# Ledger of designs, part 155: peptides against a protein of PDB entry 4KTY

Target 1, 266 residues: chain A of PDB entry 4KTY
Amino acid sequence: YVLNDIGVIFYGEVNDIKTRSWSYGQFEDGILDTCLYVMDRAQMDLSGRGNPIKVSRVGSAMVNAKDDEGVLVGSWDNIYAYGVPPSAWTGSVDILLEYRSSENPVRYGQCWVFAGVFNTFLRCLGIPARIVTNYFSAHDNDANLQMDIFLEEDGNVNSKLTKDSVWNYHCWNEAWMTRPDLPVGFGGWQAVDSTPQENSDGMYRCGPASVQAIKHGHVCFQFDAPFVFAEVNSDLIYITAKKDGTHVVENVDATHIGKLIVTKQI

## One batch from the design tools (peptide; made by RFdiffusion4, then SolubleMPNN)

Design b2_p22_7_s4 (from b2_p22_7, 17 letters changed)
Fold by OpenDDE base, seed 5:
Structure b2_p22_7_s4 (fold): chain B 266 residues (1-266), chain A 22 residues (1-22)
Amino acid sequence: as target 1 above (266 residues)
Amino acid sequence: SAEARAKYEAAQARLAAEMAAR
């Protein structure tokens, strides 16, 4: 996982799975220096740089530009003025080298770009890492482990009340490490995500969340396990908002979220 | 083109609540 410098990222829809080649280039000239520069910009102390828990958490914050002028600016507005469209990128090297040269956030990224750059960062620093694609990926906005879809009395979605959302697909990373801060058995693959989705204790970051913990419903384990759990295992709750202000649950769909989770094995 | 692909992907990047409710 550390040695592979070219990969495949899955995207599209569950009924039309697509693949995209991505060059990680973790051994290319200047990339290690750029990763060190990223940690310098994060003001990460030297003692923490040897801890994959701290490194992956800092990386999840710094690969996105929010809060700390990190590597990538996200955009989903179809305009992409003043930068490069997300789909134009073919690998991490150009992005990281531009960041190092300009010392300003690079425009623009979406989930697979964030995941690609973050994968390079992790592998460059000796942390085994892979990209994971989740189809019908939930974005829980209010941390209640369910997708609340509010409907008008006529059955139309109330977009003002509905804060939760579902991606047709979303990409994030898994990093391999021991977790001495958790009970025995919850090391191994840890979910980490650099796409800016939710604030985690003051910054747009996510993880490391133990995959084993999430698989067994242990959402109380740090970091951000409830959010990652919701991404892959949320129920859709359809709620009718009545004119009198009351809410009535119309339906529950427990099968829609996390239809397929895909990762490259090598 | 890369721009055309980006626009297409961005337009479909997120499932609206309306689609989920159908």
Scores: peptide ipSAE 0.024, ipTM 0.635, DockQ to the pose 0.015
Fold by OpenDDE base, seed 1:
Structure b2_p22_7_s4 (fold): chain B 266 residues (1-266), chain A 22 residues (1-22)
Amino acid sequence: as target 1 above (266 residues)
Amino acid sequence: SAEARAKYEAAQARLAAEMAAR
């Protein structure tokens, strides 16, 4: 989880799982220096740099360009003008070295690119890390732990009433650490995500969220456990929006979200 | 091409609520 410099990222669909290679390159020249530079740009105190909780949280913020001119600019609009298409990247090294030399955010990334770069960052700093792919990954943007699907009275979907959405797949990271800030048993793998999805206490970041806590339904523990929980375990709530402004729950699907979570074992 | 792949992947990356409701 620290020594491997080449990995595999799972993507595609649950019924058509695909893999792509990714070179993390955590031992290549300039990469560790760049990771330190990232923490410098974050103005991270030296005292915090030895704490994997703080480091992983800062990393989740800094691997994306939002808020702090971090490493990667996300784009999903199929244009990718004046940059590199997300699928053109084959590893973290070129991205990190470009960031270090230009001192400007690198264009462009999507979830697997963010996860790949973040994985390099974590491993460079001695934090065991892996990439996780969740198929049918929910994006709950109103913090209600459910995926809202609004229907008109005629049964047609109204996509304008919510920004909740489902990815066919989403990639994030898990980092191994103790969690002395949590009750006993909630250390180990922590979900962290650098793909800019939701604001977490003022910045686009996510985690560390205890995987064990989430598995046991404990969403009250820091950080961002409700969001991560929703990614993997949201119910689809079909809501009919009546013309009079009232909402009626028509159906609930508890089986669609988070059908498969895949990660490489080593 | 990498660009074509990126466009294809981005187009399929989101499941529309409409697809789930079908």
Scores: peptide ipSAE 0.022, ipTM 0.624, DockQ to the pose 0.015
Fold by OpenDDE base, seed 4:
Structure b2_p22_7_s4 (fold): chain B 266 residues (1-266), chain A 22 residues (1-22)
Amino acid sequence: as target 1 above (266 residues)
Amino acid sequence: SAEARAKYEAAQARLAAEMAAR
C-alpha cells in the first residue's frame, strides 16, 4: 500500500464493473517535493506533518482546488476547454508536477482522478493508502443520512426538490493509521475523500473517518463519519410531492446504497 | 415502488452517462 506505484481503479456500474490503470508514481522525481509543497501551501505546521490524521485531513482539502487553491479543479459539466478532460489522465505524476510548476490548480478532475492523486500524496508521505470504489454511492447534501428522492404525482422523478444524489460509482481513499483520538479499536483504515462534495467545518474535505466505526454504525466520531456513513449506507426515501405542497413517503429502500465496495488487494 | 426506483435509476444513469462523457 506504500510501495506499489501502479494501481487499478474500479469504476463503471455495479453490473458492469470496469477497471483502469493508474500510475501513482510516488517515487518519481519531484513528487515528494510537490507533496511537501502542497503541505506548505496549506500552511501546515511542521509538527503536524508527522501526524497521519492531520496529513490526511489536509490532503483531503488540498487535493481539490476549492477553498485553498489546491491541486485539482473538479468538473462534471463536460466543458474542459481550459485543461485536460478527467478521463485523459493516466496517473498522478503529471498532475502533481504541473501543480508544482504552475503553482495553480490543475484542470480537470473527477472522483477517480482525485482519488488517484490523493493516493499518491498519502503513499508519498509514508501513509498506507488505497482507493475504494463504492457503487451506488450516496451524496447526502443535507446531512440527514437519507437519500431523498422526490417524485411527481405521475411517478416521475423531480430532481429539483433535493440536492441529494446517487453516483453510479464514487472513488475515495482509505488510509491506514492509528487513531489515538478515538476509542480503542477504531484505528486502522480511515476513509478520506478529496473529491469536493460537502463542506466540512469550513472546507471541502472529508475524513479521516474510521471505517470500523462506520461499519458499526458509529457516526459520532471525527471526522465526517456521518457523511461517509451516508455514502455507503443511506436509505433511499421515495417521496411524492403532492400538488398541494405536501410530501408523502411512498417507499424506503435500505439496501440500494453501497451495493458493492471494491478495492484492490495489494 | 419498484417503478419509482426504476425511474430514479434511469435518471441517475443518464446523469452518470453525461458525466462519463465529459
Scores: peptide ipSAE 0.018, ipTM 0.603, DockQ to the pose 0.012; fails the geometry check
Fold by OpenDDE base, seed 2:
Structure b2_p22_7_s4 (fold): chain B 266 residues (1-266), chain A 22 residues (1-22)
Amino acid sequence: as target 1 above (266 residues)
Amino acid sequence: SAEARAKYEAAQARLAAEMAAR
């Protein structure tokens, strides 16, 4: 989880799983220096740089460009004219070196790119890390641990009312660390996510959230456990918005989200 | 092309909810 510099990222559909190779390159020249530079740009104090909790949280913020001119600009609008299409990247090295050289955010990334770069960042700093892919990954934007899907009378999704969303797949990272800030037993793998999805206490960041805590429903444990929990275990609530302004729950699907979570073994 | 693939992947990224509702 630290030494492997080439990995595989799972993506696609749950019934049509795809894989792509990704070169992490954590040992390549200039990459460690770039990771240190990232922490410098984050204005991270020296005392915190030895704490994987702080480092991973800062990394989750800094790998995305939001808030802090971090590494990657996300784009999902199918127009990538001012940079590199997300699918064109094959590894972290070029991205990180470009960031270090230009001192400006690199365009563009999507979840697997964010996860790839973040994985390099973590591994460079000696934090065991892996990429996790969740199929039918929920994006809860109101922290209610459910997906509120508003439907028109014809059954189509009302995109204006529906703020929550579901990704066909989403990639994030798990980082291995002790969690002395949590009760005993909630160390180990921690979910961290650098894809800018939701604001967490003033910044687009996510984690570290204890995987064990999530598995046991302890969403009160820092950081961002409710969001991560929702990604893997939200109910879909289908609500018809009637013309009179009333909302009627048409259906509840408790099986759709988090159908498959995949990560590469060592 | 890489661009075409990116567009395709992005287009598919948020379809799950709509697909489930159908």
Scores: peptide ipSAE 0.024, ipTM 0.620, DockQ to the pose 0.015

Design b2_p22_8_s1 (from b2_p22_8, 11 letters changed)
Fold by OpenDDE base, seed 3:
Structure b2_p22_8_s1 (fold): chain B 266 residues (1-266), chain A 22 residues (1-22)
Amino acid sequence: as target 1 above (266 residues)
Amino acid sequence: MTEEQKKKAIEELIEKAKKHEI
């Protein structure tokens, strides 16, 4: 994992899986310096820099520009007028070097760009890391571990009431580490995500969340396990909002979210 | 509700996600 400087990111749809090459470039000139600079910008103390739990959590915050003027500005508006379209990036190196040179957030990223840059950051710092793609990835906005889909009487989605959303695919990272802060058995792969999706204790960050804990339904363990669990296992709750203000559950689907999770084993 | 109605709702949610920063 750490030694591979080129990777493959899965994207597209569950019925039309696509791959793109991504150059991580963790050994290229200036990249380690930039990763150290990112931790400096985060005001991370030296003692924490040897702790993969702290490093991955800080990285999840700093790879996005929210809160802290981190590396990448996210955009999903398909305009991209003041930067590079997310699809134009082919690797992490240009992004990280631009960030280091300009000392300003780089425009623009989406999930695979965030995941690509974050993968470089983790690998550069000696943390084994991989990119994971989840098809039908839920975004639980109200932290109830469900996706509440409010429908009008005509069957259209009520966008005002429906806060949650679904990605056709979403990319995040898994980082390998011990978790001495968790019970025995919940070390190993930890989900971490730098795409700015949800606020976690005051910042847009996610993880590290124990993959083993999530697989066994243990959402009580730090960090952000409920959110990551919801991404891969939320029930879809279809609710009709009646004119009288009552809500009627029309359907529950426990099988749609997280239909396929793909990672390259290297 | 029909499977088609559920599919349509999911498609609307996906399109919403693709267009808006979370």
Scores: peptide ipSAE 0.405, ipTM 0.872, DockQ to the pose 0.742
Fold by OpenDDE base, seed 2:
Structure b2_p22_8_s1 (fold): chain B 266 residues (1-266), chain A 22 residues (1-22)
Amino acid sequence: as target 1 above (266 residues)
Amino acid sequence: MTEEQKKKAIEELIEKAKKHEI
């Protein structure tokens, strides 16, 4: 989890699981310096840099360019004219070194790129980390812990009413740490995500959320446990919007989201 | 709802996610 400099990231579809190699390169020249520079850009005090809770939360914010001119600019529109297409990256090294050299956000990333770079960042700083892929990963944007799918009377999705979305797959990180800020037993693996999905207390960041807390439904535990819980366990609520403005729940599916969660075991 | 309708709705949600301007 710390020493492995090459990894495998799972992606694709639940019925057609694909893998890609990713070079983390945490021991390559300039990479540790770049990780320290990232913390400097975050204006992280020296006392916080030894705390994996603070470091992982700051890293979650800083691996994306939002709010703070962090490492990676996300793009999902298939227009990558001013950078490198997300699929062209093979590892973290070039991204981090470009960031350090240019002092500007690197273009472009998607979830596995964010997760790859974040994994390098965590490992460089001695935090055991791995990438997790969730198939049918929910994006709850109204914090109701469900996916509200609004349908027209013809059965098509009402895109105006439907705010939530689902990724065919999403990648994030798990970081190993103690959680003295949580009750006993909620240390260990913590979900952290640098893909800029939602604002968390003023910044696009996510975690650390206790994997044990999420597994046991303890969504009240800091940080961002409701969001991560929703990613893996949201019910799909199919709602027909009637012409009279009434909403009718047509179906509930509690089995679709988080259909498969995969991580490389060492 | 039919299973086909549900599948279609999910596919639309996935397409929406892929277009999410973050």
Scores: peptide ipSAE 0.424, ipTM 0.879, DockQ to the pose 0.798; fails the geometry check
Fold by OpenDDE base, seed 4:
Structure b2_p22_8_s1 (fold): chain B 266 residues (1-266), chain A 22 residues (1-22)
Amino acid sequence: as target 1 above (266 residues)
Amino acid sequence: MTEEQKKKAIEELIEKAKKHEI
């Protein structure tokens, strides 16, 4: 995990799984310096830099540009005129070196770019990390652990009634660490996500969330376990919005979200 | 709700939501 400088990122559709190569380049010149610079920009105390919990949480915040002028600006509007299209990136090195040289956020990223850069950051700092792709990844915007799908009486989706959304796929990271702040058994892989999705206690960041805790339904453990749980295990709630303003639950599907989670095993 | 209706709803939701470029 730490030593592999080339990865594969899974993307596409659950029925048409695709792979792309990603160069992490954690050993390339200037990359470690850039990772240290990222932590400096975050004003991270030196005492915290040896703690993978703090480092991964800071990295989660700083790999995205929101709140803190971090590494990458996300864009999903297909307007990339002021930067590089997310699909044009092939690795983390150019992004990190551009950030270090310009001292400004690099444009643009989407989930796999965030995950790629974050994977480099983690590995560069000696934290074992991998990218995870979740197909049908929920984005719970209201922290209810549900994915509400509002339908008009004609069966068409009313996307105005909720901010919840589903990604066809989403990429985040898992970082390996002990969790002395959690009960015994909840160390190991921790979900961390640098794609700016939701605010976590004042910043666009996510994790570290114990994968073991999430697997056992323990969403009460820090950090952001409810959000990560929702990404992989939200129930789809099909709600018909009637003309009279009433909502009727038509169906619940507990099997669709997180239908496939893929990671490269090394 | 039919499976087809569910599929259509999800597809529409994904289409209306932020879509990853690749």
Scores: peptide ipSAE 0.220, ipTM 0.804, DockQ to the pose 0.456
Fold by OpenDDE base, seed 1:
Structure b2_p22_8_s1 (fold): chain B 266 residues (1-266), chain A 22 residues (1-22)
Amino acid sequence: as target 1 above (266 residues)
Amino acid sequence: MTEEQKKKAIEELIEKAKKHEI
């Protein structure tokens, strides 16, 4: 995990899985210096830089530009006039070197670009890391662990009432570490995400969340376990909004979200 | 609610969500 400088990112659809090569370049000149610079911009104390829990949490905040002028500006509008389209990137090196040189956020990223750059950051700092792709990935906006789908009487989605969303796929990272701050057994792989989705204690960041805790339904542990749990295991609640203003639950589907989770083995 | 109706609703949600470019 730490030594591989080229990877594969899974994307596409659950029935048509595709792969993209990504160069992490963690050993290229200036990349480690840039990762240290990212921690300097975060004003991270020297004592915290040896703690993978603190480093991964700071990295999840700083790989996105929100709140702190971090590395990447996200864009999803298909208008990239002031930067590079997310699909044009082939690796982390050019992004990180541009950030270090300009001292300004780089445009533009989406989930696989965020995950690619974050994977480089973690590996540079000696944290074993991998990219994970989740197909039918939920974005729970209200932290209720459910995807509330409001329907009109004709069966079309009411976009005004439906606040939650589903990605066809989403990419984030898993980082390997001990969790002395959690009960025994919840170390190992931790979910961390630098794509700016939700606010976590005042910043757009996510994790580290124990993968083992999430697999066993334990969402009470730090950090952001409810959000990550919802991404992979939200129930779909189909609610018909009647003309009289009443809401009727028509269906519940516990099987659709997180239908397939893929990561490269080694 | 039929499976086809559920599928249609999910497809609509995905289409309305932020699109990935790959």
Scores: peptide ipSAE 0.358, ipTM 0.862, DockQ to the pose 0.425

Design b2_p22_8_s2 (from b2_p22_8, 11 letters changed)
Fold by OpenDDE base, seed 4:
Order: sequence, then structure tokens, then C-alpha cells
Structure b2_p22_8_s2 (fold): chain B 266 residues (1-266), chain A 22 residues (1-22)
Amino acid sequence: as target 1 above (266 residues)
Amino acid sequence: MTKEQKEKAIKELIEKAKKHDI
């Protein structure tokens, strides 16, 4: 993982899986310096920089520009006039070098760009990392571990009654580390996400969340395990909103969210 | 909830799903 400077990112739809090459460039000139600079901008204590838990959490925050003038500005509005369209990026190097040179957030990223840059950051710092793509990825906005689908009496979906949403796909990272802060067995792959989705204890960051903990339904472990769990395993809750303001759960479907999780294997 | 209603709702959810540029 750490040694591969070129990767493949999976994207598209579960029925039409696509792949994109991504150059991580973790060994290119200035990239390690930029990763150190990112940690400096985060005001990360030197003592913390040897801890992959802290580093991955800081990286999760700092790869996005929110809160801390981090690396990438996310945009999904198709208005990229003040930067580079997310689809134009082919690797992490130009982004990181631009950030280091300008000392300002680079415009613009979406999930695979965030994941690509974050993968470089982790690998530069000696943390084994990979990109994960989840198809039909839930975005739980209310931390209820479910994806609410409100239906009108006519059976049409009312998307105004919830802030929950689903991405056709979402990319995040898994970082390999020990978790001495967790019970034995919850080390190994940790989900970390730099795409600014939800606030985690005051910052747009996510993880490290133990993949093993999540797989076993242990969402009580730090960090952001409920959110990551929801991304991959939210139940679809079909709720009929009645005219009297009552909500009736009509169905629960555990089979759609996280329908396919793909990562490049070595 | 009928099967048809569920299929309709899923279809609408997919249609309303957030999309990336690629």
C-alpha cells in the first residue's frame, strides 16, 4: 500500500463500475514537505505526529478546507470558475504542491479527489492506506443510523422531510494502524474520510473508525463509527407521512445501502 | 407497502441521489 504511487479509484454506479487512475505521488519532490506543512498548519504537536490515530484524524480534517484552511475546497455545484473542476485532477501532486505554494485551499475537490489526496498524505507519513468506494453510500445527517425515506400518501418520495441523502457512490480511505485506545481486535483497517460531510466534535472530519468494530456493529468506539456505519449499513426506512402529521413506518430495507464496497487489493 | 411502491420509492431515491461529476 505505502509503496504504490499509482492507484485505481472505483466510481460510477453499482451496475456500471468505473475505474480512474490516480497518481498519489507520495515520493515526488515537495510532497512529504507539504504533508508536514499540512500538520504544521493544523498546529499538530510534534509528539502527535508519530501517532497514526492522531495523524489520520488531523489529515481527515486538513485535507478539506473547512474549519482550518485545509487543502481542498469541495464543490458539487458545477461552478468551478475560480479553480479546477474536480474531474480535471489526475493525481495528488499538483494539488498538494499548489497548496504548499499558495498556502491557500485548492479549488476544487469531490470525494475521489479528497480520497486521492488523503491517500497520498497517509502514505507519505508511512501509514498504509487505500481508497474505498462505497456504492449507494448513505449520508446520515441526523445521526440516527438510518436513511429515512418519506413517502406521501400517494407513494411519492418527499425529500424535504429529511436531510438524509444517498450518494450514488462515495470514496473514503482506510488506514492501517493499531488502536490501543480500543479493545483488542479493533486495530487494523480504520475508515477515515476527508470529504467534508459531517461535523465531528467541532470539525469536518471523520475517523479513524475501526472497520472491524463497524463490521460487528460496535458503533460506540471512537471516532465517528456511527457515521461510517450509516454510510455502509443504514437501513432504508420507508415512512409514510400522513396528512395528520403522523409518520408510519411502512418498510425497512437493509439491502441497499453499502450494496458494494470496492477497494483495490494488492 | 406494496412491492411496486417500494420499487418506485427506491427508483426515486436513486434518481434523487447525490451525484458526483464523474
Scores: peptide ipSAE 0.385, ipTM 0.871, DockQ to the pose 0.362
Fold by OpenDDE base, seed 3:
Structure b2_p22_8_s2 (fold): chain B 266 residues (1-266), chain A 22 residues (1-22)
Amino acid sequence: as target 1 above (266 residues)
Amino acid sequence: MTKEQKEKAIKELIEKAKKHDI
């Protein structure tokens, strides 16, 4: 994991899985310096820099530009007039070196770009890391662990009432570490995500969340386990909004979200 | 709900959400 400087990112749809090569470049000149600079910009205490829990949490915040002038500005509007389109990036090196030289957020990223840059950051700092792609990835906005789909009487989605959303795919990272802050058995792979999705204790960050805890339905463990659980295992709740203001649950689907989770094994 | 109705709804959700460039 740490030694591989080139990877593959899975994307597309569950029925049309695609792959993209990504150069991590964690050993290239200036990349380690840039990763240290990122931690300096985060004002991370030196004693914390040896703790993969703290490093991965800080990295999840700092790889996105929100809150802290971190590495990447996310954009999904297909209007990239003031930067590079997310699809034009082929690796992490140019992004990280641009950030280090300009000292300003780099434009623009989407989930695989965030995951690629974050994977470089983790590997550069000696944290074993991989990119994970989740097909039918839920984004729970109200922290209820459900995907509430409000329908009009005609069966169309009511966009005003429906706050939650689903990505056809989403990419994040898993980082390998011990979790002495959790019960025994919840170390190993931890989900961490630098794509700015939800606020976690005042900043757009996510994780580390124990993959083992999530697999066993333990969402009470820090950090952001409910959100990550929802991404991979939310029930779809189809609710018809009646004209009288009543809501009727028409269907529940517990099998749609997280239908396929893919990672490159090394 | 029919399977087709559910598939339509989830497709609409995905289409209304943020879209990836790839």
Scores: peptide ipSAE 0.365, ipTM 0.883, DockQ to the pose 0.449
Fold by OpenDDE base, seed 2:
Structure b2_p22_8_s2 (fold): chain B 266 residues (1-266), chain A 22 residues (1-22)
Amino acid sequence: as target 1 above (266 residues)
Amino acid sequence: MTKEQKEKAIKELIEKAKKHDI
């Protein structure tokens, strides 16, 4: 998990799983210095830099450009005129070195690019890390732990009422650490995500959320456990918006979200 | 709801996510 400089990222559809190679390059020249620079840009105190909880949380914020002029600008509109299309990246090295040299956010990333760069950052700093792909990954934006799908009477999605969304796949990271801030048994793998999905206590960041806590429904455990739980386990709530303004729950599907979670085993 | 209606709704949600200006 730390020593491997080349990885595989899973993507595509649950019924058509695809893989892409990603060069992490955590041992390449200038990469460690860039990771240190990222922490410097975050104004991270020296005492925190040895704490994987703090480092992973800061990394989740700083790998995205939001709030803090971090590493990567996300783009999902298929307009990449001012940078590199997310699909053109093959590894973290060029991104990190560009960030270090330009001192400006690099364009552009999507989830696997964020996860790839974040994986390099974690590994470079000696934190065991891997990329996880979740198929049918929920994006709960109102923190209700469910996906509210508002439908018109004709069965089309009401885009105004439906705030939540679902990714066909989403990639994030798991980082290995002890969690002395949590009850015994909730160390180990922690979900961390640098894709700027939601604001977490003032910044676009996510985690570390205990994978064990998520698996056992302990959403009260810091950090961002409700959001990560929703990504993998939200119920789909189909709600028909009637013309009279009433809402009727037409269906609940507890089986669709998090249909497959894949990570590369060592 | 029919299965087809659910699949359609999910597809629309996925398309929405792909367009989300995060």
Scores: peptide ipSAE 0.430, ipTM 0.880, DockQ to the pose 0.807; fails the geometry check
Fold by OpenDDE base, seed 5:
Structure b2_p22_8_s2 (fold): chain B 266 residues (1-266), chain A 22 residues (1-22)
Amino acid sequence: as target 1 above (266 residues)
Amino acid sequence: MTKEQKEKAIKELIEKAKKHDI
């Protein structure tokens, strides 16, 4: 496995796929030390640092600034006056070195920036990792594994009732590891996500979730398999909210979410 | 639901979500 220090991140729309170059820089000066510093800030014991399950889970928490003053502050408001716009970043190195120097969260990131930095962190620590882009990525907000779309009688989305959301695309990581904590066959690629989306056992983190488990509907396996399953496999449930307060399921679409999942073949 | 109605609803759902800069 040749760990490339430069990658490509897929983004945009499913019908207009775009690519962005990203420099991981996992071999650049100070990057390993920064990754160790991140684990120090997370108060990881030395024994845990050799376990890719623990490392990837801690990394998913620490690459975002939520809860623990981790690496990146997420922002989606297009107001970046107190930092760098997410689109201005071209690689992980400047972000990680700024974090190490300032000892404060770096502003600002969005999913591809989180995924880029997290990919560097994983690779730097010897964990094989890649970025994955999911087009029509669901964000299940109520943990029901469905995307409930409430419609008015005129067919417009009822924004008050509709709590779930869909990203046009979302980027996360897959990390390669053995899963001795799972049944045989659920090792290999594990989904991990550092973009702060949902709370998992008290922190904004996600994974490692077995890609094989998700593919086979085994959402009971740790960690965060239901959430990751929902991102890629949620059914769209179209519900008309009638004026009388009744709800009618008008349609179910099992094909829209996760319509395209793209990763660079390594 | 028509295809157009579904496409409209999905678009509105995406627009309601956080938007990426790119």
Scores: peptide ipSAE 0.384, ipTM 0.889, DockQ to the pose 0.471

